# Ledger of designs, part 221: peptides against a protein of PDB entry 2AUS

Target 1, 323 residues: chain A of PDB entry 2AUS
Amino acid sequence: ADIKREVIVKDDKAETNPKWGFPPDKRPIELHIQYGVINLDKPPGPTSHEVVAWIKRILNLEKAGHGGTLDPKVSGVLPVALERATRVVQALLPAGKEYVALMHLHGDVPEDKIRAVMKEFEGEIIQRPPLRSAVKRRLRTRKVYYIEILEIDGRDVLFRVGVEAGTYIRSLIHHIGLALGVGAHMAELRRTRSGPFKEDETLVTLHDLVDYYHFWKEDGIEEYIRKAIQPMEKAVEHLPKIWIKDSAVAAVAHGANLTVPGIVKLNAGIKKGDLVAIMTLKDELVALGKAMMSTQEMIERSKGIAVDVEKVFMPRDWYPKLW

## One batch from the design tools (peptide; made by RFdiffusion4, then SolubleMPNN)

Design b2_p26_4_s1 (from b2_p26_4, 14 letters changed)
Fold by OpenDDE base, seed 1:
Structure b2_p26_4_s1 (fold): chain B 323 residues (1-323), chain A 26 residues (1-26)
Amino acid sequence: as target 1 above (323 residues)
Amino acid sequence: SMEKLLEELRELAERAREVKARLFRA
């Protein structure tokens, strides 16, 4: 997520009309909510679905969805996409995750051995999905990007772990315990990151949302609820981007595929089959789609389908039809 | 009731802070 992707400019003369669209920083509060994502601090106890239902009640919303299930007992970063932004969660499902975990060992192990064995679990690991998972119980590989031991207190090991989407930390801890020879279990787990969403100033509780909604509705103070909700564009920061001409925006907003002539600039390193975000020159999310070309092919070609548009977010009327 | 929901949400938020404090206390 923190990798600054190179931006390649294809059309350096392309301008944008300031009267068209609604940039993320200029949306009225009602429109900001309609295209919003909450970086929620999920409490332990409720399911992710129950928490989404509560947010809908608190904020008087018709629709919302979450960017990846946390188990009932797991707390921390749960992105909740609102209303018209609800389907942006599709961009967050494949995103990397970070956790802080407390592992309890079932026997005494020297600290040097704990550190050595946990280091061996960085990289590719073999996992079996738990029985309760909707995923078929087949052996699969997952990446552990890093393990950072924060503290060791006797049989308790506090550690940070960065993982590929759908890595089971409970299963990882079980395998670490087996490798240590004493066994282990997951005592506590908190998610500290989900793609572009982390523990920062944007992280809010359910209590914060109640108070901030009250300040807006009863006192007319919109500042708190505005800050508590991120624009939907935040949920695609980790994706490769393609920026398009104003003349192409309305066609894509109607569900037309993006063709090569519509591209103004794009990120380096796009591969065929990648999920990409189609953006306006004002950094508004138009659509998500599948890249049908690499970055290099999109530069070299004069025509063809660049992106197969899978999900439109922008309303059809924000930009004029210029075809 | 809305009041009961608000109380349940407050208790859940407090439990979240306690868990965070346990996981990040050195």
Scores: peptide ipSAE 0.023, ipTM 0.499, DockQ to the pose 0.714
Fold by OpenDDE base, seed 2:
Parts: sequence; structure tokens; C-alpha cells
Structure b2_p26_4_s1 (fold): chain B 323 residues (1-323), chain A 26 residues (1-26)
Amino acid sequence: as target 1 above (323 residues)
Amino acid sequence: SMEKLLEELRELAERAREVKARLFRA
């Protein structure tokens, strides 16, 4: 997820009008909320859906959505996209996840054996989705990017794990326990990362949101609620980006596909079929779409559909129609 | 540490119950 993508400039003379759009850092507070994503510290106990319902009540919102379900007992990083940004959570579904897990072993195992066996679970693993999953219960591969053992205390193993989206840590722990020969279960689980969202200064509680909303509405203090809400553009930081001309923005905002002449700059390594973020030169998210060309094709070609636009976020009136 | 994690989770759970109570008593 932290791979810096090279930026290739196609048009070095392209300028942007400072009067058009609303850059992520310059949105009025109401507009910032309308295009916001909360890096929520989901408490253990409630479902992810209940927590989203509470956020809508706290912030007086009509719509919100979350960037990947956490089970009731699971805490930590739950991106909650607000109002007009609600659909940006689709960008977070394929994003890597990190967890801290407490595994309890059902027997005594030497520490060296625990470490050795857990290291073998780095890489591709075979999982069966749990019964409660909306995913068909077929065996599937998932990537474990890393396992870092933090602490071993007898039968209790605290570890950090980076995984592909839709990896079930409960199932991983079960398989580790089987490989150790004693069995194991998941005692605790916390999500510490969901794509670009992590445990950092942007992580906020439901309590924080209650207080910060109160400070804004009753005391006129916007600072806290502004800091508690990230711009929707945060939710696409991990995606490859294509930056477009001001003259192309309104067309894309109306749902037109992005054509090659509209491209100013783009990330290297885009492949046909990739999910990409279409950005303005002010780093505003216009839309998400499917790449119809590689980066190289987008550079070399003078015409054609570069991106099939799937989800528009930008309002149609932020940029003028120049066609 | 395991102890610190468990404490943080307990506190977070308690605060969430308080928020729930505040939201549904009104």
C-alpha cells in the first residue's frame, strides 16, 4: 500500500484555474463534511452498521457507509464515508488490511516452534469464508503480506498481520493452531490499518465525534470537527491516479468517459482493468473508473477511451462545461 | 503489550456504551 507510484507528466504546460472546484484543504466545513471520511476507531460490541447509524445521528447525516465490515467484537480502523463521499468506500474494499490479533493456543508449544510455524503462514494461504460471510463458501487463496510476533506469553500470542482484503484472521489463527498441533482460537482482534487509513492522529472515537459536533453547533468552533473528518481524497490515496485538464473535468463529472486528450499526468504502472482515481490538477477526486488502457498506451496514444467512468463524486457545477 | 491492548479495548467499549446511552435517552 505504501508503494510510491511514479508520476508521468504528459502535458507540462497544463494550468488550472484557482476559481474552479474546491480543493480538499479549502472546502467550507459543510462541504468538507459532505465529502468527508472519518477514520473511526470502531469500538468492540456494536456492529459496523450500528456504528454507521450512530455517526449519521451524531452528525445529522442522511447517508454514510463503511470501508469494510468489522465484526461486533472487532475494534479499530473503520473508514466511514459521509454523504456524497459514501460511495468512495468501494476504493477501500480491495485495499490491504493490518490487524493486531491475540491468539490463544489450546496447548503448550515451545516459542521457537510458534515463531517458525507462524513464519510459514507468510505468503499465499487457502481459506474458507465463514458462514456469515456474503461470499460463497468456496476455498480461496489469500495473501498474508507479513506476520510480526509482538509478544508470546505461554499460550497467548500477540501478533501483527498484514493481509489481502477479505482474509479472515479467525481462520488464519485456526490454521496456525492446527499446524502447531494443539489448536488455537482468536481471543482479540483489532484492525490497525485499512488501505490509507491507519492508527494515527486522524483516528477518532464516537465520543470525539459527539463532542466535536457539539463544539461546532453550540460554540461555533469548527476546528475539531474539521480535523476529525478527512477529505474523501484520502480514501483513494492508495489507487493509481490520472490527473485531467480543467476542460475535461465537467464532462467526467457528468459521467462521460475520460479520453486520452484530457490527461495531464498519470501514475506509472496502470494496467488495463485497474481501478483508477480521476483527479483534477488541484487533487480533487472527480471519479473512480476502470482503466481501458495501460499507462504506456495513455502516453503514446492521441485519442481513445482511457478510463471507463464508473462512480462520479464531483458535482457537475464545480467546473464549467468547456465543450 | 497484551495488557495495554486489553485495557484500551475495555475503555473503548465503555465509552461506546456511554455514547449509545446518550444517543438513545434523548
Scores: peptide ipSAE 0.341, ipTM 0.865, DockQ to the pose 0.102
Fold by OpenDDE base, seed 3:
Structure b2_p26_4_s1 (fold): chain B 323 residues (1-323), chain A 26 residues (1-26)
Amino acid sequence: as target 1 above (323 residues)
Amino acid sequence: SMEKLLEELRELAERAREVKARLFRA
């Protein structure tokens, strides 16, 4: 859901000092890696944890984390946050996912019936997590945002599906097969989207990362590795944002809660309890936190805690302490 | 070794491309 969020300006005269911070597009390569996220094309075979371990080895990193587990046999979009950005993966866990799936039917079904029944699975579905899932096995609702049938070849159905986080496509296919009366199983699955990360020019393989790291370290060519790593700010594009004054940045970077006077602009539609990204006027991620006010309350109030700061990303020294 | 890792990663990358091709060309 590319929800275009309106931006409400509270202080139209607020300026930012160009000497402070490191904008996402202007980080030195080492700093870019420290605050990076890879849009990885995970191959089929390895676990998501094995792939993260390989990335750490390839790029000589101490820390990394992934933006939501893919099963060993599942390929495609796996965001991998690096070093200082590792904790940004928490923003990606609740994000919507898209998959392309190949469903194999266990009997012959007319194409019109396949199309009709699959359309009925758009909306809310009841799922039980698989036995192998780290999630407690309880019945739960999940939203299917859309199902797009790409191709039907006899018993093979290729389809695109957009789903709420933690929807199990294998279970969806099983239920579709039951509804068709013949049964079905998941033959292939690829994740094509995880929040802001999709199949685009930023999608890289493990092989690409090996080559690009080599070009940087041995040949001095940083261009490829720079393009292969996205700034951590990409991992929060789907979140509501609050932009703060330069004078508030250092306090938030020290773990202080964001107060209303520090707000320059903010997205519409923030609710109390929402996960929000606190940004500088240069679109640098300072912190993630929990909204303690709605957008409307943050506009109307002159004081109070706007955001309970949970995770700081920005170093304490990028902006001066002005308190 | 990094060489053995590179070989394993090449094989995995090829399998990823094959799966992608099947899921987008079929």
Scores: peptide ipSAE 0.019, ipTM 0.481, DockQ to the pose 0.787; fails the geometry check
Fold by OpenDDE base, seed 5:
Structure b2_p26_4_s1 (fold): chain B 323 residues (1-323), chain A 26 residues (1-26)
Amino acid sequence: as target 1 above (323 residues)
Amino acid sequence: SMEKLLEELRELAERAREVKARLFRA
C-alpha cells in the first residue's frame, strides 16, 4: 500500500466538467452508502461472513462483501464493501496485511536466540494452508516483509508482522517454534492493516454502526454514518491508476475496454497483466481491469486496448455519452 | 429483538477492545 507511484501526464490540456459524476466527497448519503467500504474493527468470536451479514442487517443492505477473511478468534481490520461497491474486494484480497501477534513458546529460550531466529523468517517462507482453510493444501511460498518484536516476556513474544496476502500467521508461529527447538503456538492475533485500511480514525465497531445508523434514520443526523463509511475509491488507493477523459467515461461505464486515446494520466510502472483502477479526472472509480499494455506502451502508442475492463462500478448515467 | 442484537454487539465490541488493549498496552 505504501508504494509511491509516479504520475505521468499524457494530456495536460484535458478538462473535466464539474456537473458530471459524483466525486467521492460529494455523494449524497444514500449514494455514499451504495458506493461505500467500512473499515470494520471485527470483534473476536464471529466469522467474517457473520459480521458481513450483521452489517447488512444494521444498514438495511442487500449486498456486502469482505476484503479478506479473518478467523473467528482474530480481531481487527476487516474492510467490508457495500452494495454497488461489493466487488471492490477483489482489489483488497491480494493486498498485503499487517498483524500484531502474541506467540507463546513451549520452553525457555534466551532472548538473543528468539530475536536471531525470528529475523531469519523475514523474506520468503514455505507454507501449507491450515486444514480449516478453503484453499487447497499445496505447498506455496509467501513473503514476510518485516518482523518487529515489540516485547519479550519469558515465553511470551509480542510482535508485529507484515505479510503477503494469504500468509498464515499461525503457521509462521508454528515454524518459528520449531526453529527455536521448543515449539510455539499463537495465543492472540489482531490484524492491524489490510492494504490501504489500517487502524486509524476510520476504524469503526459494529456498535458504532448501529448507533450511527440510528442517528441518521431517527434523528436525521447523517454526519456519523457518512464518516463511518469510506468511499469505494479508498479500496483501490494501493492499485496503479489510469485517469481518463470525460469523453471515455460513459463508454467504460457501459463495459467498453479502455483505449489509449482515452488516457489523460497514469501511474508509472504498470505492466501487462496488472490489476489497474480506471479513474475519472475527479478521482471517481469507473472500473477495475487488466492492463493490456505497460505504462510505456500506453504513452508511446496512439491507439489500441490499454485496459481489458473486468468490473464496472460507475453507473452508466453519471457521464453523458460523447460518442 | 434489536435490543438483544445491540447487547450482543456491545459485548463483542468490549471483547474487541480488551483484545486490542492486551495487544497494545505493551
Scores: peptide ipSAE 0.027, ipTM 0.538, DockQ to the pose 0.808

Design b2_p26_4_s2 (from b2_p26_4, 15 letters changed)
Fold by OpenDDE base, seed 3:
Structure b2_p26_4_s2 (fold): chain B 323 residues (1-323), chain A 26 residues (1-26)
Amino acid sequence: as target 1 above (323 residues)
Amino acid sequence: SMEALRAELKALAEAAAAVKARLFRA
């Protein structure tokens, strides 16, 4: 997710009109909320759906959605997309996740053996979803990108783990415990990252949101609620991007597929079938779609459908209709 | 009431902070 994608310029003369659109940093507070994503510190106890219902109640919203379920007992990073941005969660569902976990061993194991065995769980692992998951219990491969042991205190092992979306840390810990020969269980789990959202200064509690909303509505202070909500464009930072001409924006905002002539610049390494973000030259999210061409095909071809537009976010009136 | 809501949400935030503290002080 953190690999900087090369940007290939196809049209170096393309300009953008500063009067059109609403760049992420220039949205009025109401519009910022309508196109916002909260980096929520989900508390332990409530479900991910319950905390989304709380956010809707606190902020007087009609719609919201979360970027990937956390179990009731699991705390930490839960992106919650608001109102018009609600469907941006589609970009976050397949994104990598990071956790800090406390594993409790059911017997004594030498530290060197713990370290050696846990290192073997980096890479591809086979998992079966837990019984309580709504997902069919088919065996599936998942990637463990890294395991970093933070501390070993007797039978307690604290570690950071980066994983592919839908990797079950509870199942990972169970398999580590089996490999160690003593068994293990997950004592604590916190999610520290979900794609571009991490445990940083943008992480806010439900309590923070109550106070920040009050400061805005009762005291007229927008600063706190503005900082507590990220622009929806944050939720697509990890995706490959295609930047389009101003003349193409309104057509895509009306649900037209992106054609090759509309492309100004694009990320390297797009493959046919990839989820891509269609952006303006002001880094506004227009739509998500499926790439119908590779990066190379989008460079070499003069015509054709580059992106099958799946979901429009931008309002139809932000850019003029030029067709 | 909004006050009762705020108190409940404060307790939940404190519970999240306690988990974080346990995981990063170990």
Scores: peptide ipSAE 0.353, ipTM 0.876, DockQ to the pose 0.838; fails the geometry check
Fold by OpenDDE base, seed 1:
Structure b2_p26_4_s2 (fold): chain B 323 residues (1-323), chain A 26 residues (1-26)
Amino acid sequence: as target 1 above (323 residues)
Amino acid sequence: SMEALRAELKALAEAAAAVKARLFRA
């Protein structure tokens, strides 16, 4: 998620009409909610689905979806996309996750041995999904990006861990315990990051949302609910981006594939098959799609399909038809 | 009731805060 992507400009003379579209910072409150994502602090106890149902009830919404299931007992960062933004969660499902975990060891182990063994679990690991998972129970490789030991207190090991999507921390802790020779279990788990969403000033509780919605509806104060909801564009910050001409926006919003002539600028390092975000020059999300070319091919070619458009977010009328 | 829901959600928020406090008191 933290990879700064270079921006390559193809058309340095491309301008955007300020009268077209609704940039994230200029959306009326109702429209902001319709294209919003909440960085929710999911409490321990309820399922991720129950929490989404509560958000829908609190904010009087028809649709919402979450950016990756947390188990009932797990708290922390759960992105919840609202209404017209609901489908943006597809950008978050494959994103890396960070957790803070408390591991309890079933025997005494020297601290140096704990540190040495836990470091060996950085990199590729083999996991089997738990029985309760809707995921087919087959062996699969997952990447552990990093393990940072925060504290060791006798048999209790507090650590931060960055992992590939769908890595099971409970299974990781079980295997660490086996490697230590004493066994271990997961005592506590909190998710501290889901792609671009982290523990920061944007993190809100369900209780905060009740109060903020009340302040808006009863007192006419929109500031709190506006701040509690992030624009849907936040949910794609970790993706490679392609910025398009104003003349291409309406066609893509109608579901047309993006062709090379529509590209103004793009991130470096796009590969064929990558999930990419198609953006306006005002940083509005138009659509998600699959790259049909690399960055280099999109620079060198004068024509062809650059992106197979899979999911349109922008309404068809925000930009005029210029074809 | 909305009041009962608010009370439940407050208790859940306090539970989340307690977990966070245990994990980050180190």
Scores: peptide ipSAE 0.358, ipTM 0.877, DockQ to the pose 0.825
Fold by OpenDDE base, seed 2:
Structure b2_p26_4_s2 (fold): chain B 323 residues (1-323), chain A 26 residues (1-26)
Amino acid sequence: as target 1 above (323 residues)
Amino acid sequence: SMEALRAELKALAEAAAAVKARLFRA
């Protein structure tokens, strides 16, 4: 997720009207909630759906959705998108994830062998989804980006693992145990990262949310609930971005495809077919869409459809119609 | 009740903290 993307400027003279839109840091509290994402510390026990139902109850919300299921027994980072931001989870589902796992070995294995075998599981692995998953049990490849062994205590192996979305750590541990020749199981698992969401000062519990909502509604103190909810733009930080002219914003907000003349700046390395975030010059998320051109094509061409707009987030009235 | 919900959510938060403490005390 920490891929620093170069920004290529097409129009260095493009200005934005400060009276239009609502920048992520300038939204009134009600609007901030309507376009919010919670970096939730999911507790062990409840399902990810039960936790979303609790958030809806606590914050008096009509809609919410989560950025990728955690098993009931798994704790840690669960992004929960709120209200009008609910569909931003589309950006989070394909995002890389990090976990800390405790693996228990069913026999004694020399530490050097543990380290050597676990290193072989970095890269492409073949997995079958667990029986309990709603996903069809087809064999699929997944990337393990890294395995960092934190501690080895006899038969207990504590490790950090970065993985492609939909990699099953329980299955990984099972296969490591088979490769070690003794077998293994997952004793504990915590998710420490989901795309741009990590364990940091933005991580909040369901209990925190109850208290922070109370402070706002009963005491008139909005600061806590404001800090507990991230702007929806946080959920697209890991995506390649295209920044557009003020004159293009209202058209895209109405569901029009982004054309090349509307582009002010863009990230390098966009490929045709990539999921991209369309942003204002105030870093407001207008829409998600599919790139119809590469970065290079968007630079070289004077016309054509740059992005097929799939999902609009911005209201139609935040920017004036300038067409 | 809201109090019962708060108590349940507190116990769940404490359980999450206990997991975190076990995984990161090493």
Scores: peptide ipSAE 0.344, ipTM 0.871, DockQ to the pose 0.841
Fold by OpenDDE base, seed 4:
Structure b2_p26_4_s2 (fold): chain B 323 residues (1-323), chain A 26 residues (1-26)
Amino acid sequence: as target 1 above (323 residues)
Amino acid sequence: SMEALRAELKALAEAAAAVKARLFRA
């Protein structure tokens, strides 16, 4: 997520009208909420669906969705997309995750052996989804990006782990325990990252949300609730982006596919089939779509469908129809 | 009541903080 993608400019003369749209930092509070994502500290105990239901109740919302299930006992980073932003969770579902885990070993193992074996679990692993998962119980490969051992205290191993979406840390710990020959179980698990969302100043509790909503509704103080909600554009920071000219925005907002002449600038390394974010020149999210061309093809071609538009977020009236 | 909900949510936030403290005091 932290890899800065190169930006290739196709049209260096393209300007944007400051009167059109609503940049993420300039939305009125009601509009900010309608296009918001909460970086929730999910408590241990409730399901991810229960905490989404609580957010809807607390903030008086009709719709919300989460950026990837945490088990009831698992705490930490749960992005919750609100109202018109609800569908932005599709960008977060495939995003990498980080956890801090406490593994308890069922026997004594030398520290050097623990370190050696855990290092072997970096890279590609074969996992079987648990029975309770809505996912078909097919063996699937998942990537472990890194394992960082933080502490070893006898049989307790504290570690940070970066993983591909839908990697089961409980299953990883079980397999590590088997490889160590003594067995192991997951004693504690916290999610510290979900794509662009991490443990930072934007992380809020359900309790914070109750208080911040009260300060807004009863005291007229919007500052706290404004800071507690991130713009939906935060939820796409990790995606490759394509920035479009003002004259293309309304067409895409109406559900038209993005054609090559609409592109002002784009990230390097887009492949055909990638999920991409279509942005205005003011960094407003217009839509998510599937790349129909590579970055190179989008540079070299004068015409054709660059992006198959799957999910529109921007209202149709933020930009004028110029076609 | 909203007060009962607030108290429940406070206890849950404290539980999350306790987990965080256990995992990062190491």
Scores: peptide ipSAE 0.364, ipTM 0.879, DockQ to the pose 0.866

